# Ledger of designs, part 158: peptides against a protein of PDB entry 3T7K

Target 1, 248 residues: chain A of PDB entry 3T7K
Amino acid sequence: KAEKILARFNELPNYDLKAVCTGCFHDGFNEVDIEILNQLGIKIFDNIKETDKLNCIFAPKILRTEKFLKSLSFEPLKFALKPEFIIDLLKQIHSKKDKLSQININLFDYEINGINESIISKTKLPTKVFERANIRCINLVNDIPGGVDTIGSVLKAHGIEKINVLRSKKCTFEDIIPNDVSKQENGGIFKYVLIVTKASQVKKFTKLINDRDKNETILIVEWNWCVESIFHLNVDFTSKKNVLYQKK

## One batch from the design tools (peptide; made by RFdiffusion4, then SolubleMPNN)

Design b2_p23_4_s3 (from b2_p23_4, 9 letters changed)
Fold by OpenDDE base, seed 1:
Structure b2_p23_4_s3 (fold): chain B 248 residues (1-248), chain A 23 residues (1-23)
Amino acid sequence: as target 1 above (248 residues)
Amino acid sequence: DEYYKKLEEENEEALKKAEEEAL
């Protein structure tokens, strides 16, 4: 069926998109449209798997979904597109009126607002955002909204190797792991990195660390610090935004 | 046309859900 519909075009583009969707297309596409998209080199996957070599995300805007946050870890993310790209494409293809010899849709007209070439270019870097920031091992409180598994999965996608889950009420100093990173000349390395949800946790962990491991560097942040770092694909250590405690 | 209008409406609902699922 798709072949007959596409036969009216002399040349078909190959978009070479391997995409996931978030905030759009929850019910998927009809069989004919899936076939059309596939013939145009647009493959949509339900879930993120490394083996699929995903390079695209469809979303109406920047979202804080697991899929969106992880899409910024694609190697590279080539395109972040609005769902209107697919809709307009399919509308054009199904249009009976236009004896169009060619599909005339520009991908750049459908870019997600706020995902610019600067962000896209950073996804081509050989390292992940937290890896570049010398953050490999973190401590995460167990009461984080979204759950430690989801949050942990996002953080791992962005280069955090080890996530230590802290039971905030029962944890001791011995439960806190150091960020084991070799000293590089040009980067502030924090020995202890913690993501917390409450001011009481800041007080607790600061005390535990300072009492047992004096003069060590500590970074305690909110989850929003991680999100902002992901959205910019850069960690700004000069910013105090979403930083709850810092000891250099 | 009706199918794609429905798809657009479903996408508006999908956006709302995604905002509710924000991490």
Scores: peptide ipSAE 0.702, ipTM 0.968, DockQ to the pose 0.912
Fold by OpenDDE base, seed 3:
Structure b2_p23_4_s3 (fold): chain B 248 residues (1-248), chain A 23 residues (1-23)
Amino acid sequence: as target 1 above (248 residues)
Amino acid sequence: DEYYKKLEEENEEALKKAEEEAL
């Protein structure tokens, strides 16, 4: 069926998109539309897998979903597109009225607001955002909204290698892991990096660390610090936004 | 046309769900 529909066009674009969707197309597409999209070089996947070499995200706007946050770790993310791209494309293809010899839809017209070329260019870097920031090992409190598995998966996608889950009420100093990074010449390395949810946790962890390892560097942040770092694909250590405690 | 209107409505619902699932 798709071949018959597409036969009216003399030339078909190849968009070369391997995409996931978030905040759109939850029910997927009908079989004919999937086949049409596939013939145009648009492949949509249900889940993120590294083996699929995903290069695109469909979303109506910047979202704080697992899929959206992980899409910024694609190598590279080529396009972040609004769902209207797919809708307008399919509308044009199914239109019987248009004597159009060619599909006239430019994917650049459908960019998600706030995902600019500066963000896209950073996804071409050989390193991940937290890797560039010398954050390899973190401590994560077990009561984090969204759950430690989901949050941990996002952080790992962005270059954190080891996530230590802390039971905030029962943890001791011995439960806190250091950020084991070799001293690179450029950038402040924090020995202890923690993501916490409450001010009481800041007080607890700062006391535990300072009582046992007083001279060490500490970074305690909210999850929003990580989100902002992901959305910018850059860690700004000069910003105090979402930083709960910092000892240099 | 009705199919794509439905798809747009479904996308509005999907957006609401995604906002509820925000990390």
Scores: peptide ipSAE 0.701, ipTM 0.968, DockQ to the pose 0.915
Fold by OpenDDE base, seed 2:
Structure b2_p23_4_s3 (fold): chain B 248 residues (1-248), chain A 23 residues (1-23)
Amino acid sequence: as target 1 above (248 residues)
Amino acid sequence: DEYYKKLEEENEEALKKAEEEAL
């Protein structure tokens, strides 16, 4: 069926998209439309797997979903597109009226607002955002909204190698791991990096660290600090937004 | 036309769900 529908076009584009969807197409597509998309070089996957070499995200806008946050770690993310791209494409293909010799849909007309070429270009960098920031080992409180597994998976996708989960009520100083990074000459390296949810945790962890490991560098942030860093693909150490405690 | 209209409506619901699932 798909071949018969596409036979009216003299030339078919190859979009070369390997995509996931978030905030759209939850029920997928009919079999004919999936085959049409496949013939146009558009492959949609249900889940993110490294082996699939994903290069595209479909979403109506910037979202804080696991899929969207992880899409910014693709190598590279080539396109971040609105779902209207697929809808308009399929509408044009199924249209009986137009003696269209060609498909007239431009990917650039469907870019997600706020995902510009500056963001896309950073996904071509050889390093991940937290790797560039010299954050490799973090401490994460166990009461983080979204759960430690999901949050941890997003953080790992963005270059955090080790996530230590802290049971905030029972943890001691010995449970806190250092951010073991080689001293680079020109970068603000924090020995202890923590993601917390409550002011009481800030007081607890600052006391534990300062009592046992005096004069060390400490960074305590909210999850929103990580999200903003991901959305910009850059860590801004000059910003105090979502920073709860900092000792340089 | 009706199929794609339904798909658009389903996408509006999918967006609401994704906003609720925000990390």
Scores: peptide ipSAE 0.701, ipTM 0.968, DockQ to the pose 0.907
Fold by OpenDDE base, seed 5:
Structure b2_p23_4_s3 (fold): chain B 248 residues (1-248), chain A 23 residues (1-23)
Amino acid sequence: as target 1 above (248 residues)
Amino acid sequence: DEYYKKLEEENEEALKKAEEEAL
């Protein structure tokens, strides 16, 4: 069926999209539309796998979903598109009225607001955002909203190698891992990096660390610090936003 | 036209769900 529908066009674009969807198309597409999209070089996957070499995300706006946050770690993310791209494309293809010899849909007209060329360009960098920030090992409290597995998976996608889960009520100093990064000349490496949810945890961890390792550097942040860093594909160590404790 | 209107409505629901599932 798809071939017959597409036969009216003299030339078909190849969009070369390997995409996931978030906040749209939860029920997928009908069989004919899937075939049409496939013939146009648009492949939609249910889940993110590194082997699929994903380069696109469909979402109505910037979202704080696992898929959206991980899409910013694609190598590269070529396109972040609104779902209207697919809808308008399919509408045009199924239209009987338009004696269109060509499909006239421009990907750039469907960019997600806030995902600009500056963000896209950073996904072409050889390093991940937290790797560039010299954050390899973090401590994560076990009561983090969204769960340690999901949050940890997002952080790993963005260059954190080791996630140590802290049982906030029972943990001791010995349970806290250092951020084992070789001293690079350009400064600002924190020995201890922690993501916490409560002010009481800040008090606990600062005391534990300062009592045992008094002269070391500490960064304690909220999850929102990580989210903002991901959305900008940059860590701003000059910002105090979402930083709960910092010792340089 | 009706199919794509339905798809748009389903996408509005999907957006709402995604906002509820925000990390």
Scores: peptide ipSAE 0.702, ipTM 0.968, DockQ to the pose 0.915

Design b2_p23_4_s4 (from b2_p23_4, 10 letters changed)
Fold by OpenDDE base, seed 3:
Structure b2_p23_4_s4 (fold): chain B 248 residues (1-248), chain A 23 residues (1-23)
Amino acid sequence: as target 1 above (248 residues)
Amino acid sequence: DKYYEELKEKNKKALEEAEKNAL
């Protein structure tokens, strides 16, 4: 059926999109539209898999979903597009009135607000955002909203290699892992990096670390610090936003 | 087109769910 619909066009674009969706298109397309999109080089996947070489995200806006946050780790993310791109494309294709010889839809007209070329360009870097920041091993409290598995999966997608889950009520100093990174010349390395949810955890962990390892560098942040770092694909160590404790 | 209106409504619900489940 799709071939018959597309046969009216003399030339078909190849968009070369391998995409996931978030905040849109949950079980929305019929089989004919999926086939049409496939013929135009648009493949939509249900889940993120590294093997699929995903290069696109569809979302109505910047979202704090696992899919959206992970899409910024794609290698590269080529496009971040509003769902209106697909809707307008399909409307044009199904339009019987337009004697259009070609599909006239520009991807750049459908960019998600706040995902600019500066963000896209950073996804072409050979390193991930936390890797560039010399954050490889982190401590994560077990009571984090969203759950340690989901949060941990996002952090790993962005270059954190090891996630140590802390049972905040029962943990001791021995349960806290160091951020074991080779001293690079150009960046302040924090020996202990922790993501916490409560001020009581800051007091606990700062005491545990300072009582046993007083001279070491500590970074304690909220999850929002990680989110902002992901959305900018840059860690700003000069910002105190979402930093709960810092010892240099 | 009824199909596209239904799709827009589904997208609205999907956005609401995504905002509710924000990390």
Scores: peptide ipSAE 0.651, ipTM 0.959, DockQ to the pose 0.849
Fold by OpenDDE base, seed 2:
Structure b2_p23_4_s4 (fold): chain B 248 residues (1-248), chain A 23 residues (1-23)
Amino acid sequence: as target 1 above (248 residues)
Amino acid sequence: DKYYEELKEKNKKALEEAEKNAL
């Protein structure tokens, strides 16, 4: 069926999209449309796997989903597109207008608002956002919304190598891991990096660290600090937004 | 037409779910 539908076009584009979807396309396509998309080089995957070499995300807007956040770690993310691209493409292909020799749809017309070429270009960098920021080992409180596994998976996708989960009520200083990064010449490395959920944790961890390891550098942030860093593919150490405690 | 309208409605629901489950 798909071949017969596509046979009316003299030339078919190869979009070379290996995509995941978030906030759209839940069990929406029929088998014919899936086959049409496949013949156009558009493959949609249910889950993110490194082996699939994903290069695209479909979403109606910037979302705080695991898939969206991880898509910004693709190598590279080539396209971040609105679902209307697929809908309009399929509508054009199914259109009975006789004289369509070519598919006339421009991918750039369907870019997700706020994901510009500056963001896309940063996905071509050889390093991940937290790697560039010299953040390799973090402490994460166990009561983080979304769960330590999901949050941890997103953080790892963005270059955090080690995630230490802190049982905030029971943890001691010995449970806190240092951010073990080789002193690179040019950047303020924080020895202790922590993601926390509440002010009482800030007070606890600052006390534990300062009592046992005086004069060390400490960064305590909210999860939103990580999200903003991911959405910009840059860590802004000059911003105090979502920073709960900083000792340089 | 109906198929694409159903797809749009599914997408609307998927967006609502994604916003509800925001990290």
Scores: peptide ipSAE 0.652, ipTM 0.959, DockQ to the pose 0.837
Fold by OpenDDE base, seed 5:
Structure b2_p23_4_s4 (fold): chain B 248 residues (1-248), chain A 23 residues (1-23)
Amino acid sequence: as target 1 above (248 residues)
Amino acid sequence: DKYYEELKEKNKKALEEAEKNAL
């Protein structure tokens, strides 16, 4: 059926999209439309797998979902598109009125607001955002909203190698891991990096570290610090936003 | 087309769910 519908076009584009969806298209395409999209080089996957070499995300806007946050770690993310791209494409293909010999839809007209070429260009870098920031090992409190597995998976996608989960009420200094990075000449390296949820945790961890390792560098942040760093694909160490404690 | 309107409504619900379950 799809072949018959597409046969009216002299030339078919190959969009070469390997995509996931978030905030849209959970269930809804009929079999014919899936076949049409496949013939146009558009493949939508249910979940993120590294083996699929995903290069696209469909979402109505910037979202704080696991899929959206991880899409910014694609190598590269070629396109971040609104779901209207697919809808308008299918509408044009099914239109009987348009004596269109060609499909006339520009991907760039459907970019997600706030995901510009500056963001896309950073996904072409050989390193991940936290790798560039010299953050390889972090401490994460076990009471983080969203859960340590989901949050940890997002952080790993962005270059954090080791996530140590801290039992906030029971942890001691010995439970806190250092950020084991070689001193590169040009970047402030924090020996201890922690993601926390409460001011009481800041007081606790600051005391534990300073009592046992008084002269070391400490970075304690909120989850929002990580989110902002991901959305910009850059860590701004000059910003105090979402930083709860910093010792250089 | 009813099909595409249904898709838009599904997308609206999916957005609401994504916002509710934001990390």
Scores: peptide ipSAE 0.655, ipTM 0.960, DockQ to the pose 0.820
Fold by OpenDDE base, seed 1:
Structure b2_p23_4_s4 (fold): chain B 248 residues (1-248), chain A 23 residues (1-23)
Amino acid sequence: as target 1 above (248 residues)
Amino acid sequence: DKYYEELKEKNKKALEEAEKNAL
């Protein structure tokens, strides 16, 4: 059926998109439209898998979803597009009125606001954002909104290798893991990195660490610090935004 | 046309849900 619909075009583009959707197309597409998209080199996947070599995300805007946050870890993310791209494409293809010899849709007209070439270019870097920041091992409180599995999965996608989950009420100093990064020549390494949800946790963990491992470097941040770092694909250690405690 | 307008309305709801469930 799709072949008959597409036969009216002299040339078909190959978009070479391997995409996931977030904040759009929750019900998917009809069979004919999926077939059309596939023939145009647009493959939409339900979930993120490394093996699929995903290079695109469809979303109406920048979102704080697992899929969106992880899409910024794609190697590379080639396109971040509004769902209107697909809708307008399919509308044009199904249009009987226009003797369209060619599909006339520019991908650049559908870019998600705030995902610019500077962000896209950083997804071509050989390292992940937290890897570049010398953050390999973190401590995460168990009461984090969104859950430790989801948050942890996002952090791992962005180069954090080890996530230690802290039971905030019961944890001791021995439960806190150090950030085990070899001293590279350039950049301050924090021995202890923690993501917390409340001020009482800051007080607790700073006391535990300072009492047992005096004079060590500590970074305690909110989840928003991680989100901002992901959205910029850069960790700004000069910013105090979303930093709850820092000891250099 | 109607199908794609309905799809746009579904996408508005999907956006609202995504914003509600933001990490």
Scores: peptide ipSAE 0.722, ipTM 0.970, DockQ to the pose 0.890

Design b2_p23_5_s1 (from b2_p23_5, 12 letters changed)
Fold by OpenDDE base, seed 5:
Structure b2_p23_5_s1 (fold): chain B 248 residues (1-248), chain A 23 residues (1-23)
Amino acid sequence: as target 1 above (248 residues)
Amino acid sequence: MPTDVDLPVDEEYWEELLKELEK
């Protein structure tokens, strides 16, 4: 069926997309449309796997989903596209009226707002955003919305190697891990990095650390600090936004 | 939880949290 539909075109584009979808196409695609997309070099995957070498995300806008956040860690992210790309493409292909000898859909017309060339260019860097920021080991409270597995997975995709989960009510100073970074290249290294959800946790952890390791650097942030860093593919240590406690 | 859910942005929660930290 797909071959018959595509036979009317003299030349078929090869878009070379290996994509995941988020916030769109919840019902998936029918078999014919999947085959059409495959013939056009568009492969859609259900989940992110490193082995698939994904290079594209479909989403209606910038989202805070696991898939969207992880897409910014693709190597590289070539395209961040609105679902209208696929919709318009399939409409054109299925159109009986248009004596179109060629498919006339340009990927660049469907870019997600806010994912510009500057962001795309940063995905070509050999390092990840938190790696560049000298954040290797973090402490994450166990009561974080979204769950430690999802949050931890996103953070790992962006260069954090070790996620230490803190039991917020039961943890002691000995449960807090240091951020062991050997390379003091290009910026302030925080010995203790923590992601917390409550003011009481800030008070608790600052006290625990300051009582036992009084002269050390501490960064306590909200999850939103991580999200903003991911969206910009840059950590701005000058910003106080989403920083709950900082000791330099 | 479905993997394709927006991680919660409770702006109000964070604003309240910040206010509590300033006390």
Scores: peptide ipSAE 0.077, ipTM 0.738, DockQ to the pose 0.199
Fold by OpenDDE base, seed 1:
Formats: structure tokens, sequence, C-alpha cells
Structure b2_p23_5_s1 (fold): chain B 248 residues (1-248), chain A 23 residues (1-23)
């Protein structure tokens, strides 16, 4: 069926997209449309796997979904596209009226607002955003919204190697792990990095650390600090936004 | 949880958190 539909075109583009969708196409695609997309070099996957070498995300806008956040860790992310790309493409292909010899859809017309070439270019870097920021090991409170597994998975995709989950009510100083990063020359390394959800946790962890490991560097942030860092593919240590406590 | 859910970063929650830290 797909071959018959596509036979009216003299040349078919190869878009070479390996994509996931978020915030769109919840009902998926019919078998014919999947086959059409496949013949155009567009492969849509249900889940993110490193082995699939994904290079594209479909979303209506910048989202705070696991898929969207992880897409910014693709190596590289080639395209971040609005779902209208697929909609218009399929519409053109299924159109009986237009004796179109060629598919005339430009990918650049469907870019997600706010994901510019500067962001895309950073996905070509050999390092991940938190790796560049010298954040290797973090402490994460157990009661974080979204769950430690999801949050942890996003953080790992962006270069955090070790996630220590803290039981906020019962944790002691010994439960807090240091950010063990080799002293690279030019970057401020925080010995303790924590993601928390409550003011009481800030007070607790600052006290625990300061009482036992005096004069060490501490960074306590909210999840939004991580999200903003991911959206920009850069950690701005000069910004106090989403920083709950900092000791240099 | 469905993988396609916005991770709840309720801006309101964080604003409240910040207000609590300022007290």
Amino acid sequence: as target 1 above (248 residues)
Amino acid sequence: MPTDVDLPVDEEYWEELLKELEK
C-alpha cells in the first residue's frame, strides 16, 4: 500500500531521522503511514535506547518530559521538530489532487521554538553538560517529584555517573557522597552536590555537612537548576537561579 | 508512570520553597 502511494513521486527524500515523540502522536501511526515514513528514512521509536542512535525529537514545544530532556543528550541531536512536519508530510503524500512529482517539505520550517542551532551544536560536543561542569556524583532526595529513577535516568544521560539517593528523614552525614572529580585546572568543583525539594532539607544537609566536614564546598539546587542547565546545555555557576544554597 | 508525563516542576512549588528559605 505504501509503495503504491509513493509511486507517484519520481524522487523520494531520505530524511535519515531516528526519532522519538513526546507530547504528540499519543495514538501512534497506522501501519501504512509507518511504512511511508520508513521509506522516507524516518524511523520513530517508542523508547530511547542508546543502541538506536537517535538523532531527532518530535514535540510541539520545549517540554520537561523525560524523552525531551534526554533528547538533548543525543549524539548528536540533529533535529528538534514540531509534529506538523509529519502531519504536513503525510498530508502531502496522501493528497490525490496535487500531481506533485516531488515532496516539498523543508525540515528547517518545523524547528521547535527555542531549540536553535547553538543548542544543536552543543550536542556535538564530546562531553555531556554535567560532565563539563565537573559534576560526577550527586545526592538526590528520595521524595523528589517524578521519582528518583526518572530523574536519575535524565541526569545520567547528561553525564552524571553516580546518583546517591538520600532518605531525607533518616539520612546522616555518612550517607552523603562527595562529588569525586579529579581536579581539572580551571573549573570550580563542588565537593557536595545535592538536589532537594524542601527548605527543611537544605537546613538539614547544610548542618550535617558543615558540622562534619567544615569549610567544604556545597551546592544545593532544585530540579529546575538541572532542567535549565539541560535546556541550555550549559551550567551557569554565576546564576543564583534555582540555587538553594552555595558555599564556595 | 507514563514516560511522556511532564516531570512536575511546578513553578508554584519552587516559588513556595524559595519563600520558605527566605524565612
Scores: peptide ipSAE 0.082, ipTM 0.740, DockQ to the pose 0.213
Fold by OpenDDE base, seed 2:
Structure b2_p23_5_s1 (fold): chain B 248 residues (1-248), chain A 23 residues (1-23)
Amino acid sequence: as target 1 above (248 residues)
Amino acid sequence: MPTDVDLPVDEEYWEELLKELEK
């Protein structure tokens, strides 16, 4: 059926998209439309797997979903597109009236607002955002909204190698792991990096660390600090935004 | 939890961030 529908076009574009969707297409696609998209070089996946070499995200806007945040870790992210791209494409293809010899849909007309070329270009870098920031090992409180698995998965996609989950009510100093990064010549490395949810946790962890490991560098942040870093694909250590405690 | 849910958002923070990214 898809072949018959597409036979009216003399030439078919190859968009070369391996995509996931977030905040759109909750009902999925019918079998015919999936086949049409496949013939146009558009493959939509249900989940993110590294082996699939995903290069595209469909979303109506910038979102704080796991899929959206992870899409910024694609190697590279080629396109971040509004769902209207697929909608308009399928509408044009299913249109009986247009003696169109060619599909006239340009990917660049459907870019997600706020995902600019500067962000896209950073996804071509050989390193991940937290790797560039010399953050390898972090401590994450177990009561984080969204869950440690989801949050941890996003952080790992962006270069965090080790995530230590802290039981916020029961943890001791011995439960806190250091950020084991060899001193690169040109950057301040925080020995302890923690993501927390409450001010009481800041007080607890600062006390535990300062009492046992005096004069060490500490970075305690909110989840929003990580999100902002991901959206910019850059860690700004000069910003105090979403930083709860910093000791240099 | 469905994998396509927004992680916890401070709405005010989000609006500010979006404005910064549009610049």
Scores: peptide ipSAE 0.042, ipTM 0.585, DockQ to the pose 0.587
Fold by OpenDDE base, seed 3:
Structure b2_p23_5_s1 (fold): chain B 248 residues (1-248), chain A 23 residues (1-23)
Amino acid sequence: as target 1 above (248 residues)
Amino acid sequence: MPTDVDLPVDEEYWEELLKELEK
């Protein structure tokens, strides 16, 4: 069926997209439309796997979903597109009335607002955002909304190597891991990095660390600090936004 | 399948948290 539908076009574009969707196309695509998209070089995957070499995300806007956040770790992310790209493309293809010899859909007309070339260009860097920020080992509280597995997976996609899960009510100083990064000249290195969800946790961890390791650097942040860092593909250590405690 | 749930920044939760830290 797809071949018959596409036979009316003299030339087919090759978009070369390997994509996931988030916040759109929850019901998926019918078999014919998937075949059409495949013929146009558009492959849509259900899940993110490194082996698939994904280069595209479909979303209506910037989202805080696991898929969207992980898409910014693609190597590179070539396109972040609105679902209207697929909708308009399929509409044009299924249209019997248009004497169109060619598909006239430009990818650049469907960019997600706020994902600009500056963001896309950073996905071409050989390093991940937290790697560039000298954050390799973090402590994560076990009661984080979204769950430690999902949050941890996003953080790992962005260059965090080790995630230590803290049982917030039962943890001691010995349970807190240091961010073991060799002192590179150009970046603030925090010995202890923690993501917490409660004010009581800030008080607890600050006390535990300062009582046992008083002279060390500490960064305690909200999950939003990580999200903002991902959205910008840059860690701004000058910003106090979403920082709960900082000791330099 | 893990639902495309916006990792809820319960904005209300964070506002409450910030208020507690300011005390």
Scores: peptide ipSAE 0.067, ipTM 0.728, DockQ to the pose 0.190

